Peptides against a protein of PDB entry 3J47. Designs and how they scored, part 83

Target 1, 121 residues: chain A of PDB entry 3J47
Amino acid sequence: IRLTNQLKSLKGLQSKLKDVVEYLDKVINKELPINHTILGKLQDVFNLLPNLGTPDDDEIDVENHDRINISNNLQKALTVKTNDELMVIYISNLVRSIIAFDDLIENKIQNKKIQEQRVKD
Target 2, 69 residues: chain B of PDB entry 3J47
Amino acid sequence: YEEKEESNLAATKSMVKIAEQYSKRIEEEKELTEEELKTRYVGRQDPKKHLSETADETLENNIVSVLTA

## One batch from the design tools (peptide; made by RFdiffusion4, then SolubleMPNN)

Design b2_p19_6_s3
Fold by OpenDDE base, seed 1:
Structure b2_p19_6_s3 (fold): chain B 121 residues (1-121), chain C 69 residues (1-69), chain A 19 residues (1-19)
Amino acid sequence: as target 1 above (121 residues)
Amino acid sequence: as target 2 above (69 residues)
Amino acid sequence: MDELLKELQKLIEEQKKKK
């Protein structure tokens, strides 16, 4: 029962990751706007994953502890990897926002210069 | 077990390579922004627009690369 | 603009330090 629930949770996480990738592909294709709330929720899910993979200290024989620790270390490493990927995506979106703001500021300054010239004429 | 470890190692190496590519693209974007600033002071509007478009394309390619990893 | 670029660069360096 407990192992089946863990496997179900892992499958659910895998499905959610697939949905996030599909969403991000749609954002890249300009079909959807970037939703920062989805990224935040994904980070929250990953920050909670280490807590889902620690079985409380119920008596499982020492030989299974090494395999469970390896699986938990692998899951932790995958979690860290995914957090790094999410952080790269977040930074990329921040950079795009900075460029867009720069263009807006430049356009505003140009428009102001054009108005000042029209008032002098 | 070994096949899974090898797959994870390969995935980790791919992620490091993507991070290096991302760092390069960020530097390209910075150069583009500096050229845009220079073009602002010289009154050459057309080079600035082209620079902004190139920076946007570089960022798009970064996001696609992170999603495909 | 320069301040925002510096903040972005700082975030990239913080990621590189965590790896």
Scores: peptide ipSAE 0.457, ipTM 0.835, DockQ to the pose 0.034; fails the geometry check
Fold by OpenDDE base, seed 3:
Structure b2_p19_6_s3 (fold): chain B 121 residues (1-121), chain C 69 residues (1-69), chain A 19 residues (1-19)
Amino acid sequence: as target 1 above (121 residues)
Amino acid sequence: as target 2 above (69 residues)
Amino acid sequence: MDELLKELQKLIEEQKKKK
């Protein structure tokens, strides 16, 4: 359910982005008048997007580490953070699995000892 | 779309909470291991079962966290 | 079993130090 909802939202965003690109191309080609309301909302979205604009290596802007979704350099830093978090979760799952296996092994050993005692009686 | 955005925001908030709860879950897992050790010494089958159950709950919570990330 | 528990505890402690 949750993954399906995320995929649906992502598809909706992709469709809207495509419609915006097609609209911008038509405006550039002078085929359609500029819809100022759509452009204003798009500009607001772009202002909320971390600046795509300069490939200069030096601005590791520390502040937006928590928002996974916005454009290459921030996305790379967020991808590294997400990978580290996934690794921590993976190790934790491994740890829990090991504990659960330890308990299962000990339970089997105890059950075997109980059966061996019952066969001697 | 809005319900899914809200679900993603709830997921992200859950990830932050998971990072905090992770340290607590690690401590709960250690307490479980100590209870197993104690159960091995005391011969009480019930504390060992409770330890295994809490380890399983801890594992399930991590799996849900991975599926949420 | 005991070695596995120790390794697990060590991994947990290493994760706590990284956070």
Scores: peptide ipSAE 0.478, ipTM 0.848, DockQ to the pose 0.022; fails the geometry check
Fold by OpenDDE base, seed 4:
Structure b2_p19_6_s3 (fold): chain B 121 residues (1-121), chain C 69 residues (1-69), chain A 19 residues (1-19)
Amino acid sequence: as target 1 above (121 residues)
Amino acid sequence: as target 2 above (69 residues)
Amino acid sequence: MDELLKELQKLIEEQKKKK
């Protein structure tokens, strides 16, 4: 049961990562605007995934504990890696949004200057 | 187990490299934004627009690189 | 905007230090 649930969670994570990549590719291609809500929900899912891996302390024999710890450390390492990647993506999107906002402000300032020139003429 | 560990290590190293590239591109983007700010004071509209476009392209390439990792 | 860019750069550097 535990291993099957971990595999299902990992498959769910993989599917979600694929969906995020596809979404980000569409944003890069300017086909879709950046949806911060999707990214935030993705982060929430990734932050909850480590917590979903704690099913209760059912007494399972000591000899599997080291293999389970190695697998859990690997899953933790993969989760940390995935979280770091998501954080990088989030920061990238935020920086891109700031640049786009700077450009919008500059365009607005230019438009205002053009209007002020037309009023003087 | 070892094959998975090796694959995860390789993937982790790749992500570190991508994060470094990303950080470098963010710094390049910031430099572009600073040059746009400088160009705002100089009143040269065309250089600012070109700088903004270059910053956007740099960001796009960063996002693609992070997504491809 | 400059402050926001600086904060973003700081976040990126903090992420790099944690790796």
Scores: peptide ipSAE 0.471, ipTM 0.841, DockQ to the pose 0.038; fails the geometry check
Fold by OpenDDE base, seed 2:
Structure b2_p19_6_s3 (fold): chain B 121 residues (1-121), chain C 69 residues (1-69), chain A 19 residues (1-19)
Amino acid sequence: as target 1 above (121 residues)
Amino acid sequence: as target 2 above (69 residues)
Amino acid sequence: MDELLKELQKLIEEQKKKK
C-alpha cells in the first residue's frame, strides 16, 4: 500500500512538472500571457526545492544528505546515502528471514518428533 | 497525490529514526536468536514462538523502512 | 540450523563493520 502511494505521488509530481514545463514553453513562445500567480507559486516551489540548478560542488556535500528525490546533484549524494540505507535494510530483512526459517525448521523438527512418538504409542 | 506526499514526508522523517534504531533492531534480532537457542535447550515452544513473532515484526519494520526510503 | 545461525551472525557482524 505505502509504496503504491509513493509511486502515485511521484507520477502526480511528474505530471505537474510536465504541465509546468508546457506552460513555461507557451509563455516563452508568447502563446499565453504570463500568469503571475502561477509564476509566484513556481518560484515558491523552486525555493523549497533544494538547489536543482547550481552545480557548485562545495556546499552540497555537508547539509543535504537526507532528501533523496527532488534535486539531481543533491540527489547524487543523497542517492549514495539512500543506497547505503537500502543495503542496511536489505541485510536486516535477510537476517530476519533467516531467523524465521530457523524457527520454521525447529518447529518442523518438533512436529516430526511428536509424530514419531505417536507412532510408537 | 497530496495524501501520498504527506505520507512520504512522514516516511522520510521516520526513515531517519529507523536508521538510528537500525543498530538497536540488529541487537534485538540477536537477542531473539539467543532466545531461540535457549528455547531449543529448554524445549519450550512459547519463547520460540515469541522470538519468531518479534523477528517477523522486525522484518516488517525493515521492509516498511525500505519502502519508505 | 547452527550453521545458518552462524552465517546470519557473520552477516550482522559484517554489516556492523561497514558502518
Scores: peptide ipSAE 0.461, ipTM 0.847, DockQ to the pose 0.021; fails the geometry check

Design b2_p19_7_s1
Fold by OpenDDE base, seed 3:
Structure b2_p19_7_s1 (fold): chain B 121 residues (1-121), chain C 69 residues (1-69), chain A 19 residues (1-19)
Amino acid sequence: as target 1 above (121 residues)
Amino acid sequence: as target 2 above (69 residues)
Amino acid sequence: GLNELIERQLKAQELLREI
């Protein structure tokens, strides 16, 4: 369900971006007037997006390191953070699995002892 | 689309909370191991079972966290 | 990194199934 919702959102965004690009191309070609309402909404979206800007500005603004999904350089830093978080979750799962395994081993040993006792009786 | 976005935001908030709860989960896991050790000495199956159940719950929470990430 | 963690988790799950 969650993955499907994420995919649906991404597909919707992709379609909208495509429509915007097509619109911008038509405006550049003087085929259609600029729709100020669509452009304003697009500007708002771009302002909320981390600067997709040129490769040279090394300003990895350290503050936004946590937010996973935005544009390439920031996205790379966010990907690293996500990997670290996933690593922690993985280690936690491993530890829990070890504990569960230890419990199961002990249960098996107890069951064997009970069976051996029943055979002696 | 909006429902999915809301779900993703909730998932992200859950991940932050998971990081905070991770330390508590590790502590709970240690308690389970101690109860198992005690059960080995006392021969009481019930504390050991409870420890195992708590470990399983901790694992489940971690899996949910991974699925949310 | 992450791949090694995933592999260890899979092994842990397999061990749990064998018990």
Scores: peptide ipSAE 0.530, ipTM 0.859, DockQ to the pose 0.021; fails the geometry check
Fold by OpenDDE base, seed 4:
Structure b2_p19_7_s1 (fold): chain B 121 residues (1-121), chain C 69 residues (1-69), chain A 19 residues (1-19)
Amino acid sequence: as target 1 above (121 residues)
Amino acid sequence: as target 2 above (69 residues)
Amino acid sequence: GLNELIERQLKAQELLREI
């Protein structure tokens, strides 16, 4: 269920990203105005998706400068924020793993001491 | 899609909360490590076990946080 | 970044298995 939902969200994000690209192309071509709602939804999706991996959409043409840059910058900022959050969670997990490792080492030491005591008795 | 987006939004909010709680969890983990250290000194298995269990719970919470993230 | 963190977690998990 969760994985399926994640995959569905990714597909939805991909579709939405495609729609945004298509929309951006239409805006570049002056066929449509910038849809702020799409950009907001894209930002929400980027906030939700740890997709570090849309550098490819960053290469989209430099020419539509200011408003696209703000949306892209916000999207990048949201991506960075998500990455930072993931990093924090990862570090937390690592710290917990280290603590668990320390406990295991201590348990092994205790078990060894118990065995040594049993050999002396 | 919307349900997953909502779940992801909730996860992101949870992740922000987790990030805030992360510092607190790190401190709690340190406290647990200190209790382990104390248990090593006192030779009482029970406090050590409790510290280990609390560290494991902290780890599990982080894993759940990562999975939620 | 994230990849390094993931690798560190994997290593931590491996260390936990060795204990």
Scores: peptide ipSAE 0.531, ipTM 0.864, DockQ to the pose 0.023; fails the geometry check
Fold by OpenDDE base, seed 1:
Parts: sequence; C-alpha cells; structure tokens
Structure b2_p19_7_s1 (fold): chain B 121 residues (1-121), chain C 69 residues (1-69), chain A 19 residues (1-19)
Amino acid sequence: as target 1 above (121 residues)
Amino acid sequence: as target 2 above (69 residues)
Amino acid sequence: GLNELIERQLKAQELLREI
C-alpha cells in the first residue's frame, strides 16, 4: 500500500512536469497562451524544493539530513542517512529472521522425534 | 496524490518514533533468544514458544518500520 | 552496502519459507 502510494505520487509529478513542458513548447510556438495558474503552482513547488543549484557549502542545516526524497544535493546527504537507517533496519530484520529459523529448525526436530516414537510404538 | 502525501507525513512521524523504540526492540529480541536457549537445555517447550512469538512481533515491527522509512 | 543487505534479507525470507 505505502509503496504504491509513493509510486502514484511520483507518476503524478512526472505527468504534471510533462504537461508543463508541453505547455511551454506550445507557448513558444504561439499555439496557446501561458497558463498562469499551472506556472504559479509549479513555481510554488520549486520554492518548496531546496535550492538544487546553489552549491554554497555552509548552510546545509543539519535538520535537512532527515528528509530523504526532495531534490539532488540535500537529497544526496539525506540518501546517505537513509541508507544508514535502512541498513540498521535490515540487520534487525535479519536477526529476527535467524531467530525465527532457529525456532523452526527446533520444531522440525521435535516433530521428527515424535514421529520416530510413534513408529516404535 | 493528497492521500499519499498524508501517508508520507504519517510515515515520517512514525520513523521518529521507531528510532526511539529501535534500541528497545533489539534488546527485547535478545532477551527472547536467551529464553529459547534456556528452554532448549531445560526441555520445556513453553518458554521457547513465548520467545518465538516475541521474536515474530519484533520482526513485524521492523517490517512496518522499513515500509514507513 | 544497502543493496547487499536487501539481497541477504530476501535470501533469509526465502529460507524461512522453505522450512
């Protein structure tokens, strides 16, 4: 469910971006007037996106390290943090899986012993 | 799109809570493993079953955490 | 790093399913 919602949002963003590009091309070709409403919404989205273009080193506020998915430079630092968090979660899942396997193996051994006893009776 | 955005926001809040509880969950998993080891030596199936159940609950919580991350 | 971890987790889940 969650992954499906993320993919749906990404697909919607991609479709909107494509529509904006197509609209801009039509305006350049004098086929359609500029849709100010769509451009305004896109501009608002870009203003909410961290400035990808200014590599000015210093004000990478540590707070932005937590929010993974928005645009490239902040996204790279966030991607590293996300990778570390995912690694920890992965290791934890692996440990739980090992414990579950140990229990299953023991259950199988017990079941085998019960069957061997039934054959001797 | 809006429903997905709301879901992502809820997921982010859940991730913060998961980070706080993660260390506790790891410790609970270790305790369960020790009980299984003890049960193997004592031949008592009941403590071992309880350990397995708690390990499963810990696994489910980690899966939800991964899905939320 | 992450890709290798994901692959190991998938293998562990497959092994659990076979038991």
Scores: peptide ipSAE 0.527, ipTM 0.861, DockQ to the pose 0.023; fails the geometry check
Fold by OpenDDE base, seed 2:
Structure b2_p19_7_s1 (fold): chain B 121 residues (1-121), chain C 69 residues (1-69), chain A 19 residues (1-19)
Amino acid sequence: as target 1 above (121 residues)
Amino acid sequence: as target 2 above (69 residues)
Amino acid sequence: GLNELIERQLKAQELLREI
């Protein structure tokens, strides 16, 4: 379900971006007037996108940690944070798996003891 | 699309909360493992089961966190 | 880093299936 929703959102974003590009090309070619409403919505989308900083502004503003991985450079710092978070999740999953394994071993030992008792009876 | 976006936003908020709770979850998992160890020594199946269940819940929460990330 | 962690998790899951 979640992956499907993410894929759907990504596809929707891709379609919207394509439509915007086509619109911008038509405006550049003077085939259509500039639609201020579309431009405003696009600006809002860009503002919601992590600032694709122009390649020159190296200033990693540490504060905006939360925004999703669309922009490559902010994506590196966010990627580091995301990697750290993923690492924590991975370690946690490993620990849980180890605990589950320990429980399975104990269950197996108990089952073996029960079988040995049944053979002696 | 909107439903998925809302789900992703909720997931992101959950990840922040998960980061804060992660240390606590690790400690809870450790406590469950200790209880399992104690159950191994005492031969009491019930504490061990409870530890296993809590460990499973911790793992599930971690998986959900990873899937949200 | 992350790749090694993923590999370890996969191995742990495989071991759990063998029990």
Scores: peptide ipSAE 0.512, ipTM 0.858, DockQ to the pose 0.021; fails the geometry check

Design b2_p19_7_s2
Fold by OpenDDE base, seed 2:
Structure b2_p19_7_s2 (fold): chain B 121 residues (1-121), chain C 69 residues (1-69), chain A 19 residues (1-19)
Amino acid sequence: as target 1 above (121 residues)
Amino acid sequence: as target 2 above (69 residues)
Amino acid sequence: GLNEMIERQIEASKLLREI
């Protein structure tokens, strides 16, 4: 269920992103007027999307200078926040895994001791 | 899509709470490890089991948080 | 970065499964 939902969300995001790119390209090419409502919604979506982007995509945002920068700065700030949150969650999971591993090791040691005692009896 | 959006919204709210509780969770995890260490020294299996269970619950909560994040 | 963290977590999870 969760994996399926994630896949659906990813597909939906991909489709939406494609539509946005197509729209932005049309706007850049002066084929269509800027729809502020779409841009606002897109901005909201970007603000909600954790930039799980590979580190290499951070370089691409640097070049498109002026007007995109303000939207990009807010988006970047929200992205950074999301990345920080993801990092925290990751670290927490790692720590929990380490604790669980330690417990398993101790359980194995105890089981070994019990087995050794049974062999002596 | 809609169900996931709702889940993501709930998750975002939870993530804020998780961020606030993160430091506390780390400390709780440390305490559990200390209890395990103490249990290892004292030879009391029950505290160790409880620690393991709490660590597992903490792990599960983090996994859920990641999945919702 | 994040990818390295994910990889480390996967590795840790594998180790846990071996126990």
Scores: peptide ipSAE 0.530, ipTM 0.852, DockQ to the pose 0.024; fails the geometry check
Fold by OpenDDE base, seed 1:
Structure b2_p19_7_s2 (fold): chain B 121 residues (1-121), chain C 69 residues (1-69), chain A 19 residues (1-19)
Amino acid sequence: as target 1 above (121 residues)
Amino acid sequence: as target 2 above (69 residues)
Amino acid sequence: GLNEMIERQIEASKLLREI
């Protein structure tokens, strides 16, 4: 359910971005006037996105480092942190899977021993 | 869209809490493995079953953490 | 990296379902 909701949000954003690009192309070709309301909302979204374009400001604002979706440089540092966190989660899941597997093997061995005893009786 | 954004925000807050709980879950998993090893030597099924149940609970919590990340 | 970890997790989950 949660992953499906994230995927639906991403698809909605992608569709809206495509509509804006198509609208901008029509305005450049003089087919339609600029929709100022859509452009204003897009500008607000871009202002909430960390500035993609200025590599020089060393303001390591440590606080935004946790959100996966922010653009390339901050997104690269966030991607590294997210990759490390996902690695820890993956290792933990693997360890749990190994423990569960060991329990299943022991249960199978016990069931086999019980069956062998029943055949001898 | 807003309902998904609210779900993602709740997920992010849950991830911070999960990081703290994760360290505790790793310790609980180790304790279970030790009880399973002891049960294997003693031949008593009950401690081993309890260890398996706690390992399963720990696994479920990690799956929820992966879905939240 | 991340892709290799995801692939290993999927493989581990398949092995667990076969037992």
Scores: peptide ipSAE 0.521, ipTM 0.856, DockQ to the pose 0.025
Fold by OpenDDE base, seed 3:
Structure b2_p19_7_s2 (fold): chain B 121 residues (1-121), chain C 69 residues (1-69), chain A 19 residues (1-19)
Amino acid sequence: as target 1 above (121 residues)
Amino acid sequence: as target 2 above (69 residues)
Amino acid sequence: GLNEMIERQIEASKLLREI
């Protein structure tokens, strides 16, 4: 369910982005007037997106470390943070698995002792 | 689309809470292991079973966190 | 990397199901 919703959202964004590109191409070719409402909304979206464009500015602005798979250079820093968080979750799962395994070993030992007692009776 | 975006935002907030609760989950896991050790000495199967169940619940919560991440 | 961690988690989950 969650993955399907994420995929649906991504597909919707991709379709909208394609429509915007097609619209911009038509405006450049003077085939259609600029739709100011769509352009304003798109500009707002771009302002919320991390700067994809200039490769040269080394300013890793440290502040917005959140998990969102945002564009190129900022995306790499966010990917590192996501990897660290996933590592912690992985270690936690491993520890839980070890505990569950220890419990199973003990249950097996107890079951063997019960069987040995039944054979002696 | 909006429902999915809202679900993803809720999931992200849940992951932050999971990081905070991680230390607590480790403590709960240790307590369960101690109860199992005590159960080995007392011969009571019930505390050990409860420990295993709590460890499993903790594991499930971590898996959900990974799937949300 | 992340892929290796996912694989190890899958293996741990399989071991837990065998118990």
Scores: peptide ipSAE 0.525, ipTM 0.854, DockQ to the pose 0.024; fails the geometry check
Fold by OpenDDE base, seed 5:
Structure b2_p19_7_s2 (fold): chain B 121 residues (1-121), chain C 69 residues (1-69), chain A 19 residues (1-19)
Amino acid sequence: as target 1 above (121 residues)
Amino acid sequence: as target 2 above (69 residues)
Amino acid sequence: GLNEMIERQIEASKLLREI
């Protein structure tokens, strides 16, 4: 369910971005007037998006580092963070798998002992 | 779309909580292993089963956390 | 990296299913 919702949100964003690009192209070609309402909403979205465009500003604002989805340098730092989180989850799953394996081995040994006892009776 | 965005925000908040609870889950997993070891020595099946069930629940919670991440 | 970890997890899960 969550993955499906994320995928749907991403698809919706992609469609909207495509519509904006198409609109901007028409405005550049003087086919349509600038829709100020659409541009204002787009600007609001871009202001909420971390700065994708300027390679030179070294100020990695530390506060938004937790969000998976933003901008190449921030995206690189976020990718590193996401990688670290996934690594922790992976190690946890591995440890759980080892415990489950140990339990299965013990259960199998016990079942074998029960079967051997039944053959002796 | 908005419903999915809300779900993603809830998932992100859950990840922070999972990170905090992760250490506790590791400790619970260790306790289960010790109980299994003790049960192997005592020859009683009941504590081992409970340990296995708790380890499985811990594993499921980690898988859900990975899927949310 | 991440891919190697995923592969190891899949292998561990296969071993668990064989027991």
Scores: peptide ipSAE 0.514, ipTM 0.855, DockQ to the pose 0.021

Design b2_p19_7_s3
Fold by OpenDDE base, seed 1:
Structure b2_p19_7_s3 (fold): chain B 121 residues (1-121), chain C 69 residues (1-69), chain A 19 residues (1-19)
Amino acid sequence: as target 1 above (121 residues)
Amino acid sequence: as target 2 above (69 residues)
Amino acid sequence: GLNELIEKQLKASELLREI
């Protein structure tokens, strides 16, 4: 359910981006007027996105290291942090799986012992 | 779209809390495994079953964390 | 790294479902 909602949001953003590109192409070709409201909202979204274009400013705050697939440099640092977090989650899931497997093996061994005792009786 | 964005933001905040709880859950899982080992020596199934149930609960919480991630 | 970890988790989950 949650993954499906994230995928639906991403598809919605992709569709909106396509509509903006098609609109810009039509404006360049003088087929339609510029929709200033859509452009303003898109500009606000781009301002909230880490600046893709300026490689130079080293200082932009290390703070939001978290998961948003934002632009390549911040995205690289965020990707490293996300990879580390996912690795920890993976290791913990593996440990839980091992514990569950050990319990299952012991249950099977006990069931076999009970069956062997019933055959001797 | 906005409702899904709000759900994703709430999930991200929950992930920070999950990271703190995760270290505690790993410790709880270790304690459960030690009780299972002790129960195997004593031959009583009850402590071992409780350990298995706690390990399963810890596994479910990790799966939810991965889905939130 | 991450892809291999995900594949191992999937395999471990499948093994747990068979038992």
Scores: peptide ipSAE 0.529, ipTM 0.858, DockQ to the pose 0.024; fails the geometry check
Fold by OpenDDE base, seed 3:
Structure b2_p19_7_s3 (fold): chain B 121 residues (1-121), chain C 69 residues (1-69), chain A 19 residues (1-19)
Amino acid sequence: as target 1 above (121 residues)
Amino acid sequence: as target 2 above (69 residues)
Amino acid sequence: GLNELIEKQLKASELLREI
């Protein structure tokens, strides 16, 4: 369900971006007038998007280091944070797996003792 | 689309909460391991089973956290 | 790095399923 919703949102964004590109090409070619309403919404989206332009290495705002991959350069910093979070989750899962394995070993030892006792009776 | 965006925002907030709870879960896991060790010495199966169940619950919560990231 | 971590996680999950 969650992955499906994310995929649906991404597909919607992709379709909208394609429509915008097609519209901008037509405007550049003087085939259609600029739709001010669509352009205003697009500008709002671009203002909310991390700067996709080549920011010099120095504008990596340390505060945004912790959020998920939306755009390539800020995405690199966000990718590092996501990698760190995934690493923590991985270590946690490994620890839980070790505990579960320990319990299995103990259960196996107990079962063996019960079987040995049944053979002696 | 909006419903999915709202779900993703809720998931991100839950991930922050999970990170805070992660330290607590590690401590709970250690406590369970100690109880299992104690149960191994006492020969009681029931405390060991409870420890295993809590470890499994902790694993499930981590998996949900991964699926949420 | 991340890919290796994912592979280890997958292996751990498979081991847990066999238990």
Scores: peptide ipSAE 0.526, ipTM 0.854, DockQ to the pose 0.024
Fold by OpenDDE base, seed 5:
Structure b2_p19_7_s3 (fold): chain B 121 residues (1-121), chain C 69 residues (1-69), chain A 19 residues (1-19)
Amino acid sequence: as target 1 above (121 residues)
Amino acid sequence: as target 2 above (69 residues)
Amino acid sequence: GLNELIEKQLKASELLREI
């Protein structure tokens, strides 16, 4: 369910971005006037997006590190953070799998012992 | 789309909580393994079963966390 | 790194299914 919702949100964003690009191309070509309402909404979206474009401002604002979806340099740092988080989850799953395996081995040994006792009776 | 965005935000908040609870879950997993070990020595099946079930629940929670990430 | 870890988990999960 969560993955499906994320995928739907991403698809919606992609469609909207495509529409914006198409609109901007039409405005550049003087085919349509600038829709100020759409542009304002787009600006709001861009303001909520981490600054993608200017390479010069090294001030990586430390606070927003937790959001997976942020722009290339921040995306690289976030990608590293996401990789670290995924690594922790992976290690946790591995540990759980080992415990489950140990329990399974013990259950098999017990079942075998019970079966051997039944054959002796 | 908005419902999915809200769900993703909730998932992200859940990840932070999972990170905090992760240490506790690891400790619970260790306790289960120790209980299984003790059950192996005592020859009682019941404690081992309970330990195995708790380990499985812990594993399931980690898988859900990975799927949310 | 991550891919290798995922592969190890998959292998562990397969082993658990065989027991």
Scores: peptide ipSAE 0.521, ipTM 0.856, DockQ to the pose 0.021; fails the geometry check
Fold by OpenDDE base, seed 4:
Structure b2_p19_7_s3 (fold): chain B 121 residues (1-121), chain C 69 residues (1-69), chain A 19 residues (1-19)
Amino acid sequence: as target 1 above (121 residues)
Amino acid sequence: as target 2 above (69 residues)
Amino acid sequence: GLNELIEKQLKASELLREI
């Protein structure tokens, strides 16, 4: 369920990103007006993404290629963060498994000792 | 989508907390391993069992954390 | 990386089943 929801959210984000790109391309081509609501929601999503510093007004034209790179960099950063989280969880599980294994080994050793004592009695 | 985003945000916050809890759980696991080591020396089955159970619970919590991540 | 870690966990889980 949770993974399915994450996958659905990721697919939704991907679809939305595609729609935004298509919309931006249409706006650039003067085919459609800027949808302020979609842009606002996208900006909110970007603002929830770690602050890429506000560059001043003059670099607006060079910024669009950088904005795609920024979104990609943020997506990459989120992917790295997810990988790091998965790694931590994996290491944690591994450590717990090792502890459980050590306990099982000890239980086996104890069982052998109990069996040896029963043979001596 | 929004429910999943909220779940992912909660999961991410939980994951940071899980990382901190994981560090703490690793320490708790070490303490449990020390108790198991002590139980091995004392030959008391009960403390060793308790340590093993706590290690298992720690493992289960990590598995649940992984599944929730 | 992660794949190797997953494989190690799987091996650890298998080892736990053998005990």
Scores: peptide ipSAE 0.522, ipTM 0.860, DockQ to the pose 0.021; fails the geometry check

